# Peptides against a protein of PDB entry 5TDY: the designs that were tried, part 57

Target 1, 88 residues: chain A of PDB entry 5TDY
Amino acid sequence: EKKIDGRRKAAVLLVALGPEKAAQVMKHLDEETVEQLVVEIANIGRVTPEEKKQVLEEFLSLAKAKEMISEGGIEYAKKVLEKAFGPE

## One batch from the design tools (peptide; made by RFdiffusion4, then SolubleMPNN)

Design b2_p23_4_s3 (from b2_p23_4, 8 letters changed)
Fold by OpenDDE base, seed 5:
Structure b2_p23_4_s3 (fold): chain B 88 residues (1-88), chain A 23 residues (1-23)
Amino acid sequence: as target 1 above (88 residues)
Amino acid sequence: MSDEEAELIAEIIKEWLKEEEEK
């Protein structure tokens, strides 16, 4: 499958979360990073179902690899993100 | 979404951006 740039993955995720949750996430990023992501979001165009699926899978993969949260937390994150991306 | 959850997502985003700058 197609490789997605890191910048695009971030933009896809933030758009999927919606403006409120995206803003909560961006509070943890520095100003320069936020500005960069805003540009990516502005130019995101259409996000395919395949991209959304890849972004979710890569997110979960990284979270697991970094042991950032427990397995139960990973499952919770998966559900939260799936709801954010919406049904297709 | 809790602040902890938001922070987790932000950290993953940072990793994605780091991958790009290391290329």
Scores: peptide ipSAE 0.674, ipTM 0.898, DockQ to the pose 0.668
Fold by OpenDDE base, seed 1:
Structure b2_p23_4_s3 (fold): chain B 88 residues (1-88), chain A 23 residues (1-23)
Amino acid sequence: as target 1 above (88 residues)
Amino acid sequence: MSDEEAELIAEIIKEWLKEEEEK
């Protein structure tokens, strides 16, 4: 498994969500963070299927570990994100 | 996407970015 830095993981996720949903997410981030992410997104280049899969898995794993969502919420989040990422 | 869902994603992103700051 190739390690993906945090900035890249965030950029991959936001790009997968699309501009509209990405904007909704970034509303919860401070200005400096948004600027950083915009740079990462602008220079993201090619995102491999492996990266997408890895980012999704790490997202769900972290959300669960942090108890940010219930167990049932994990399943729901998975469905939401999978729809956002689109079929591959 | 609901605001709650957006906020959840934002929090995870913050965690990912925090990992970079710790380097």
Scores: peptide ipSAE 0.674, ipTM 0.898, DockQ to the pose 0.664
Fold by OpenDDE base, seed 4:
Structure b2_p23_4_s3 (fold): chain B 88 residues (1-88), chain A 23 residues (1-23)
Amino acid sequence: as target 1 above (88 residues)
Amino acid sequence: MSDEEAELIAEIIKEWLKEEEEK
């Protein structure tokens, strides 16, 4: 398993969500962060299926660890994100 | 996507970026 840096993980997730949903997410980030992410997205290049899988799994893991959503909410979020990433 | 869902994703992104800053 190849390690992915935090900037890359964020870019992969945002690209998977698509421009509309990515914009909705970025509304909750400060201007400097948004500018940094835009650069990462612009230079994302090829995203492998392995990267997509790693990003999704880590996202769900962190969400659970921080108790940001209920257990039932995790399953719902998983479905939403899986749809965003699309089938390989 | 709801605003709550968008905010949740943003918080995780903040964590990922924070990890990079601490390196």
Scores: peptide ipSAE 0.671, ipTM 0.898, DockQ to the pose 0.675
Fold by OpenDDE base, seed 3:
Structure b2_p23_4_s3 (fold): chain B 88 residues (1-88), chain A 23 residues (1-23)
Amino acid sequence: as target 1 above (88 residues)
Amino acid sequence: MSDEEAELIAEIIKEWLKEEEEK
């Protein structure tokens, strides 16, 4: 398993969500951060299935650890993200 | 996607970016 840097993980997730949902997410980030992510997204290149899997798994892991998603909501979040990562 | 869901994702992204800053 190859280690993915934080910038790449963020870019992979945003691209998977699509421009509309990505825009909704970026509304909660400061201007400088958005500019950095736009560059990463522009140069993302090919995203492997392994990367998508790693990003999704780490996202859920962090969300659980920070108690950002209530019990039962984890399953919902997983389904929502899996749906976003699938159809492209 | 709801604004609450968007905010949640943004918070995780911030954490990922912090990892890079700490290196």
Scores: peptide ipSAE 0.670, ipTM 0.897, DockQ to the pose 0.672

Design b2_p23_4_s4 (from b2_p23_4 with V9I V12I Q15E E19R T20E)
Fold by OpenDDE base, seed 1:
Structure b2_p23_4_s4 (fold): chain B 88 residues (1-88), chain A 23 residues (1-23)
Amino acid sequence: as target 1 above (88 residues)
Amino acid sequence: MTEEEAKLIAEIIKEWLKREEEE
């Protein structure tokens, strides 16, 4: 498994969400972080299916490990994100 | 997307960025 840069992972996720949802997320980030991510998104280039899969799986894993979502919430988040990334 | 979902995603992003800074 190829390691993905943290900034890259964030950019992949935000692009998958689309501009409107990405904006909702970015409201919770400081201005400097937002500026950095906007640059990453602008230069994201091609996102491979492998990257998409890794980003999604790591997101769900971290969310679960940090107990940031309740039981059942992980399943919901999974569905939402899978729809955002689209079928592969 | 709900506000809670947005906040969750943002927190994970912060974690990813923090790890990069510490590496």
Scores: peptide ipSAE 0.671, ipTM 0.903, DockQ to the pose 0.615
Fold by OpenDDE base, seed 4:
Structure b2_p23_4_s4 (fold): chain B 88 residues (1-88), chain A 23 residues (1-23)
Amino acid sequence: as target 1 above (88 residues)
Amino acid sequence: MTEEEAKLIAEIIKEWLKREEEE
């Protein structure tokens, strides 16, 4: 498994969400962070299916580990993200 | 996407970026 740095993971996720949803997410980040992510997104290049899978899996894992959402919420988030990433 | 969902995703992103900062 290839290691993905945090900035890359964030960029992959935001691109997968699309510009509208990505903007909604970035409203919760400070200006400096947003600027950093914009640069990463601009230079994202090709995103492999493996990267998409890793990002999704780690997102769900972290959400569970931090008990940020209920199990039902995790399932919902999983469906939302899977749809965002697409069946490709 | 709801505001709650957006906030959740943002928190995970913050975590990813925090890890990078610590590395």
Scores: peptide ipSAE 0.671, ipTM 0.904, DockQ to the pose 0.658
Fold by OpenDDE base, seed 5:
Structure b2_p23_4_s4 (fold): chain B 88 residues (1-88), chain A 23 residues (1-23)
Amino acid sequence: as target 1 above (88 residues)
Amino acid sequence: MTEEEAKLIAEIIKEWLKREEEE
């Protein structure tokens, strides 16, 4: 599989969420980070199904590892992101 | 999406960005 840098992973995720949800997320980031991500989003180009899969899988892995939300919350996040990425 | 979920996603994003800086 192809390596995806952290900035691109973030951009892919935010684009998949859509503008409203992306805004909800980005309000938790500092201004400089938001500016960096906006640049990445602007230059994201085409996102492949493989990239979407990798981003989702790593997100879920990290969320589970950090145990920041309940198991049900992780499952919910999975469904939301899968819906956001859409079927290919 | 709840505020809690949004915050979680933001934390993951921050993690990705920090890893990129450390690599």
Scores: peptide ipSAE 0.669, ipTM 0.903, DockQ to the pose 0.688
Fold by OpenDDE base, seed 3:
Structure b2_p23_4_s4 (fold): chain B 88 residues (1-88), chain A 23 residues (1-23)
Amino acid sequence: as target 1 above (88 residues)
Amino acid sequence: MTEEEAKLIAEIIKEWLKREEEE
């Protein structure tokens, strides 16, 4: 398993969500953060299936650990994100 | 995607970036 840096994880997630949803997410980030992520997205290159899997798994793990979503919401969130990470 | 879902994702992104700065 290859370690992915935080900037890369964020970029992978945003690209997977697509422009519309990525914009909705970035609306909640400060200007400096958005600028940093735009650069990272511009240089994302190829995203491997393993990276997508790692990003999704860590996202769900953190969301659960921070109690950001209910236990029942985890399954829902997983389905939503899996749709985003699905075939292009 | 709902506003709540968008906000949730943004919070996780902030966490990833925070940890990166601390590493």
Scores: peptide ipSAE 0.668, ipTM 0.903, DockQ to the pose 0.680

Design b2_p23_5_s1 (from b2_p23_5, 9 letters changed)
Fold by OpenDDE base, seed 5:
Structure b2_p23_5_s1 (fold): chain B 88 residues (1-88), chain A 23 residues (1-23)
Amino acid sequence: as target 1 above (88 residues)
Amino acid sequence: MLSDEEAKLIAEIIKEWIEKSEK
């Protein structure tokens, strides 16, 4: 497993979500962070299936750890994100 | 569309990723 930089992980996730959902997320971030992410997204290049898998799995792990959603909620989130990332 | 709770959760995780990112 290759280590993925945090900035890249964020960019991969935001791109997978699509522009509308990404905008919803970024409104919760400060302006400087948004600017940094926009640059990262602009230069994202090719995202491999391996990267997508790693980002999704780490996200779900962190989401569970934060206990902000129930077990049913995390399962729902998993399905939503898997759909967002799309099959490949 | 995401709920506000979902969007906030994602944003918080992104913040953590950014905070720990390599320079």
Scores: peptide ipSAE 0.687, ipTM 0.923, DockQ to the pose 0.642
Fold by OpenDDE base, seed 1:
Structure b2_p23_5_s1 (fold): chain B 88 residues (1-88), chain A 23 residues (1-23)
Amino acid sequence: as target 1 above (88 residues)
Amino acid sequence: MLSDEEAKLIAEIIKEWIEKSEK
């Protein structure tokens, strides 16, 4: 498994969400962080299927660990994100 | 669109990723 830089993981996730949802997320981040992410997104290049898989899996794991959403919510999030990433 | 809860969850996870990112 190739380790992905944290900034890259964030960019992959935000791109998958699309600009509108990404904006909803980024409004909760400080200005400097947003600027960093915008640069990362602009230079994201090709995102491999493996990267998408890793980012999604780690996201779901962290979401579970934080217990910020129910188990049903996690399954829902998984479905939404898989749809956002698109079929491959 | 995301709910506020969903957006905040994602933002918090992103914060962690960035915090742990290599400089």
Scores: peptide ipSAE 0.688, ipTM 0.922, DockQ to the pose 0.641
Fold by OpenDDE base, seed 4:
Structure b2_p23_5_s1 (fold): chain B 88 residues (1-88), chain A 23 residues (1-23)
Amino acid sequence: as target 1 above (88 residues)
Amino acid sequence: MLSDEEAKLIAEIIKEWIEKSEK
């Protein structure tokens, strides 16, 4: 699989979430980071199905590692994000 | 909409991705 830059992974995720949810997330980031992400989002271009899959899978892996959501929560999050990414 | 907990989790993961990003 192709390696995806961290900035791009973040942009892909935020775009999938949509503007409202993305805004909720970004309010927890510092100003400089937000500015960087806005630029990445603006220049995201085409996101391939493979990129979407990679981002989702890595997100779920990291979420589990941080133990911030239960197993059931992970399943729920997976469904929500898959819906956000849309069918391919 | 996301809960505050969910938003914070996602933000934390994004911070990690940004930190590990190249250049």
Scores: peptide ipSAE 0.688, ipTM 0.922, DockQ to the pose 0.633
Fold by OpenDDE base, seed 3:
Structure b2_p23_5_s1 (fold): chain B 88 residues (1-88), chain A 23 residues (1-23)
Amino acid sequence: as target 1 above (88 residues)
Amino acid sequence: MLSDEEAKLIAEIIKEWIEKSEK
């Protein structure tokens, strides 16, 4: 698979979440990071189905590793994010 | 609408992505 830059992965996820949810997330980031992400989002261009898939899969993998959500929560999160990204 | 916990989790993952970002 084609390697995706970390900044782009973050931008893809935030755009998929939508402005309201993205704002909730960015409240937990420092000012410099937020500014960088805003630039990435502004220049995101086209997001391929492959990129969306890679971002979602890596997100779920990292979420599991952090154990911040229950096993049942992982499936819930997956469905929520898939709905946010839209069916491809 | 995300819970604060969900928002925080996503933010932590984003931080890692940014940290590992190339260039």
Scores: peptide ipSAE 0.686, ipTM 0.922, DockQ to the pose 0.634

Design b2_p23_5_s2 (from b2_p23_5, 6 letters changed)
Fold by OpenDDE base, seed 5:
Structure b2_p23_5_s2 (fold): chain B 88 residues (1-88), chain A 23 residues (1-23)
Amino acid sequence: as target 1 above (88 residues)
Amino acid sequence: SLSDEEAELIAEIIKEWIRESEE
């Protein structure tokens, strides 16, 4: 498993979500962070299937660890994100 | 579209990833 830079992980996730959903997420980030992410997204280049899978798994793992959502919510989030990563 | 709660969850994870990159 290759280690992915945190900024890249964020960019991969946001691109997968699409501009509309990404905008919803970035409303919760400060201006400086948004600007940094925009740069990362602009230079994202090729995203491999392995990266997508790893980003999704790490996201779900962190969400569970923080107990931010119920188990049912995690399953729902997984399905939503998988669908987001799928249609490209 | 995402609910605000879902969007906030994703944002919090992203913040953590960003912090890790800055360390």
Scores: peptide ipSAE 0.704, ipTM 0.934, DockQ to the pose 0.667
Fold by OpenDDE base, seed 3:
Structure b2_p23_5_s2 (fold): chain B 88 residues (1-88), chain A 23 residues (1-23)
Amino acid sequence: as target 1 above (88 residues)
Amino acid sequence: SLSDEEAELIAEIIKEWIRESEE
């Protein structure tokens, strides 16, 4: 697998979520970070299925590592994000 | 739409990814 830049991973995720959900997420980020991400999103170009899969997997891995959600929450989050990314 | 809890979770992960890019 190719190493994906962190900024790109974030952009891929936000685009997949759509503008409404992305806005909800960015409310929790500082202004400078939001501005940087907007630039990345604007220049995201083509996102491959491999990138989408990798981003989702890395997200779930980090969420588990941080124990930010319960076991049931992990599965729920996976379903929510997969639905946001849409079927391949 | 996402719950505020879900939105915050995603934001925290994004912050981590951004930090990695700055290292």
Scores: peptide ipSAE 0.706, ipTM 0.934, DockQ to the pose 0.668
Fold by OpenDDE base, seed 1:
Structure b2_p23_5_s2 (fold): chain B 88 residues (1-88), chain A 23 residues (1-23)
Amino acid sequence: as target 1 above (88 residues)
Amino acid sequence: SLSDEEAELIAEIIKEWIRESEE
């Protein structure tokens, strides 16, 4: 397993979500962070299936560890993200 | 579209990833 830079993980996730949903997320970030992520997204290059899988798994793991949402909510988030990472 | 709660959750995880990358 390759360790992915945190900025890249964020960029991969945001790109998978698409510009509209990504914008919704970035509304909760400070201006400097948004600027950094925009640059990272612009230079994301090729994202491998392995990276996508790893980012999704790490996201779900962190969400569970932080107990930020109920178990049902995590499953829902999983479905949403899996759809985002889908064939589109 | 995402709910605000969903958006906040994702943002918090992203913040964590960013912090990790800066440490």
Scores: peptide ipSAE 0.706, ipTM 0.933, DockQ to the pose 0.641
Fold by OpenDDE base, seed 4:
Structure b2_p23_5_s2 (fold): chain B 88 residues (1-88), chain A 23 residues (1-23)
Amino acid sequence: as target 1 above (88 residues)
Amino acid sequence: SLSDEEAELIAEIIKEWIRESEE
């Protein structure tokens, strides 16, 4: 497993979400962070299936660890993200 | 579209990833 830079993980996730949902997420980030992520997204290049898998798995792990949403919410988020990433 | 709660959760995780990249 290749280690993915945090900035790249964020970019991969945002691209998978699509522009509308990505914009919703970015509303919660400061201006500097948004600018940085826009650059990362612009230069994302090819995203491998392995990267997508790693990003999704780490996201779910962190979401559960933060306990910011109920278990049902985590399951829902999983479905949404899996759908966003699409089949590989 | 995402709920605000969902969007906020994702943003918090992204913030964590960004912090990690700055270490």
Scores: peptide ipSAE 0.707, ipTM 0.934, DockQ to the pose 0.673

Design b2_p23_5_s3 (from b2_p23_5, 8 letters changed)
Fold by OpenDDE base, seed 3:
Structure b2_p23_5_s3 (fold): chain B 88 residues (1-88), chain A 23 residues (1-23)
Amino acid sequence: as target 1 above (88 residues)
Amino acid sequence: SLSDEEAELIAEIIKEWIAKSEA
């Protein structure tokens, strides 16, 4: 398994979410972070199927660990992301 | 669209990824 830089993981996720949902997420980030992510997104290039899989799996793991939303919310998030990344 | 709670959760995870980022 290839190690993915944190900034790259974030960019992959935001691109997968699409501009509308990405904007919703970035409302919760400070200006400097947003600017950094915009640069990463601009230079994202090709995202491999393996990268998509790794990002999705790590996201789901972290989301579950945080338990910040209901189980139903986690399931919904999973579906949204799976739709965004496409079938594996 | 995402709920604000869902958006915030995703943002927090992104913050963690960036905090661990190299360079």
Scores: peptide ipSAE 0.700, ipTM 0.926, DockQ to the pose 0.634
Fold by OpenDDE base, seed 5:
Structure b2_p23_5_s3 (fold): chain B 88 residues (1-88), chain A 23 residues (1-23)
Amino acid sequence: as target 1 above (88 residues)
Amino acid sequence: SLSDEEAELIAEIIKEWIAKSEA
């Protein structure tokens, strides 16, 4: 398994979410962070199925550990992201 | 669309990923 840099993981996630949802997320980030992510997204190149799987699995693990939203919210987020990373 | 709570959670995780990323 290849180790993925944190900046790349973030870019992969945002691209998978699509521009509308990505914009909602980036509202919570400072301007410098947004600029950094825009650069990463612009240079993302090919995202492999393995990268998508790794990013999704790590995200879900961290989201559950934080318990920042209700159980129902976690399940909803899981479904949204699974659809985003799902096969087209 | 995402709820604001979900968007905030995703943003917090992204912040952590970036914070520990290699220079």
Scores: peptide ipSAE 0.699, ipTM 0.925, DockQ to the pose 0.643
Fold by OpenDDE base, seed 4:
Structure b2_p23_5_s3 (fold): chain B 88 residues (1-88), chain A 23 residues (1-23)
Amino acid sequence: as target 1 above (88 residues)
Amino acid sequence: SLSDEEAELIAEIIKEWIAKSEA
């Protein structure tokens, strides 16, 4: 498994979400972080299927660990993200 | 669209990813 830089993981996720949902997320980030992510997104290039899989799986793992949302919410998020990343 | 709670969760995870990223 290839290690993915944290900034790239974030960029991959935001691109998959699309501009509207990405904007909702970025509302909760400080200006400097947003600017950094915009640069990463602009230079994201090709995202491999393996990267998409890694980012999604790590996200779901962390989301569950934080228990910030209910299991139902996690399931919904899973569906949204799987749809966002699209089929292989 | 995402709920605000979902957006916050994603943002928190992104913050962690960035904090752990290599400069």
Scores: peptide ipSAE 0.699, ipTM 0.925, DockQ to the pose 0.623
Fold by OpenDDE base, seed 1:
Structure b2_p23_5_s3 (fold): chain B 88 residues (1-88), chain A 23 residues (1-23)
Amino acid sequence: as target 1 above (88 residues)
Amino acid sequence: SLSDEEAELIAEIIKEWIAKSEA
């Protein structure tokens, strides 16, 4: 498994979410972080299926570990993200 | 649309990714 830089992982996730949902997420980030992510997104280039898979799996793992939302919420988020990344 | 809770969760995870990112 190729290690993905954290900034790249974030950019991949935000692009997958689309501009509307990405904007909702970035409302919770400080201006400097948003600017950094905008640059990463602008230069994201080709995102491989492997990268998408890695990002999604790591996200879900972290989300579950944090237990910040209910199990049902995690499952819902999983479905939303899976739709965002597209059926593969 | 995401709920605010979902958006916040995603943002927190992104913050962690950024914090751990290498040059």
Scores: peptide ipSAE 0.700, ipTM 0.925, DockQ to the pose 0.635

Design b2_p23_5_s4 (from b2_p23_5 with T3S E8K V13I L15K E23K)
Fold by OpenDDE base, seed 5:
Structure b2_p23_5_s4 (fold): chain B 88 residues (1-88), chain A 23 residues (1-23)
Amino acid sequence: as target 1 above (88 residues)
Amino acid sequence: SLSEEEAKLIAEIIKQWIEESEK
């Protein structure tokens, strides 16, 4: 497993979410961070299946650690994100 | 669409990723 830069992980996730959901997320980020992410998204290039898998798994791990959603909610989120990333 | 809770959760995780990338 290759280490993925944090900025790239964020870009991969936002692209997977799509423009509407990404916009909802970005409303909770400061302007400077948004500008940085826009640059990363613009230069994302090709995202490998391995990267998508790593980003999803790490996201779910962190989401669980934050205990901000129920177990059922996490399972639902997993399904939604897997669908968002699309089949490989 | 995402709920506010979901959007905030994702944003917080992204903030962590960005923080790590700045090290």
Scores: peptide ipSAE 0.698, ipTM 0.937, DockQ to the pose 0.651
Fold by OpenDDE base, seed 4:
Parts: structure tokens; C-alpha cells; sequence
Structure b2_p23_5_s4 (fold): chain B 88 residues (1-88), chain A 23 residues (1-23)
């Protein structure tokens, strides 16, 4: 599989979340990071099904590793993100 | 909408991804 740049992974995720939820997330990022991500999002171009899959899988893995949400929360997050990414 | 906890978690993961891209 192709290695995805970290900035691109972030952009893919934020776009999938939609502008409202993305804004909620960005409230927790510093101004410089937000500005960088906005540029990445603006230039995201085509996102392949493979990229979407990779981003989702890595996100879930990291979310579990951080143990910041329950298993049920992870399942919920998975459903939300899968819906956000849309069917392929 | 996301809960504050969810939003914060996602932000932390994004921070990690950004950090990796800066290596």
C-alpha cells in the first residue's frame, strides 16, 4: 500500500467529517496548524478508496491505543466515520 | 455534532500525524 503523508491523512479525515465537525476538531489545534490544514484541505484533490480505508483503519488503531474512549465509543466512531466517508 | 471528548481525541491524532509529517 502507498504511504500517506501525515498532513494528507489529517485532511482526508477532516473532509470526511464535514465542515461542522471539522471545525470542532480544529478548535483543539493551534492557529498555525489550522492554517496548514486548511491549505491541505483546499488542495486535497481526489481521495482514493484505498486512502480512505487506510486513514480510517489508522485512526481507529490510534484511537484505541490512546484509550480515550470506551470500546463502545470506538464502535460508534467507526460507524460515524464510515458513514462520513461514504460507500465505495 | 461531536462531543468535546471526541473532538479532542481526533485533534490529538491529527497532531500525531502532523508531527510524523514533519520528521
Amino acid sequence: as target 1 above (88 residues)
Amino acid sequence: SLSEEEAKLIAEIIKQWIEESEK
Scores: peptide ipSAE 0.699, ipTM 0.936, DockQ to the pose 0.664
Fold by OpenDDE base, seed 1:
Structure b2_p23_5_s4 (fold): chain B 88 residues (1-88), chain A 23 residues (1-23)
Amino acid sequence: as target 1 above (88 residues)
Amino acid sequence: SLSEEEAKLIAEIIKQWIEESEK
């Protein structure tokens, strides 16, 4: 398994979410972080299926660990993200 | 659209990823 840089993981996730949802997320980040992520997104290039899989799996794992939402909420998030990462 | 809770959760995880990349 290839190790993915944290900044790239974030960029992959935000791109998968799409502009509108990504904007909602970035509203909770400081200006410097947003600027850095915008650069990462602009230069993201090709995102492999492996990267998408790793990012999604790690996200779900961290979401569960933080217990910020119910188990049902995690399942819902999983479905939303799976749809986001799926073909359009 | 995402709920406020969902948006905040994702943002917190992203913050963690960014922090890890800077360590």
Scores: peptide ipSAE 0.699, ipTM 0.936, DockQ to the pose 0.679
Fold by OpenDDE base, seed 3:
Structure b2_p23_5_s4 (fold): chain B 88 residues (1-88), chain A 23 residues (1-23)
Amino acid sequence: as target 1 above (88 residues)
Amino acid sequence: SLSEEEAKLIAEIIKQWIEESEK
């Protein structure tokens, strides 16, 4: 697998979520981070199916580790994100 | 739309990714 830069992973996820959900997420980030992410999103270019897969898998892994959502919520989150990313 | 809990979780993960990119 190609290693993806952390900033790019974040941009890929936020774009997949769409502007409304992305805005909800960014409310929890500091101003400097938001500005940096906006730049990354603006320059995201082409996102490959491999990148989408890697980002989704890592996200789910981290979400499980943090245990901030129920076990059933993990499956729900997976479906929501897969829908957001679209077919690969 | 996301719940506040979901939004916060995603933000925390993003913070981690950003931190990784800085080192």
Scores: peptide ipSAE 0.698, ipTM 0.937, DockQ to the pose 0.680

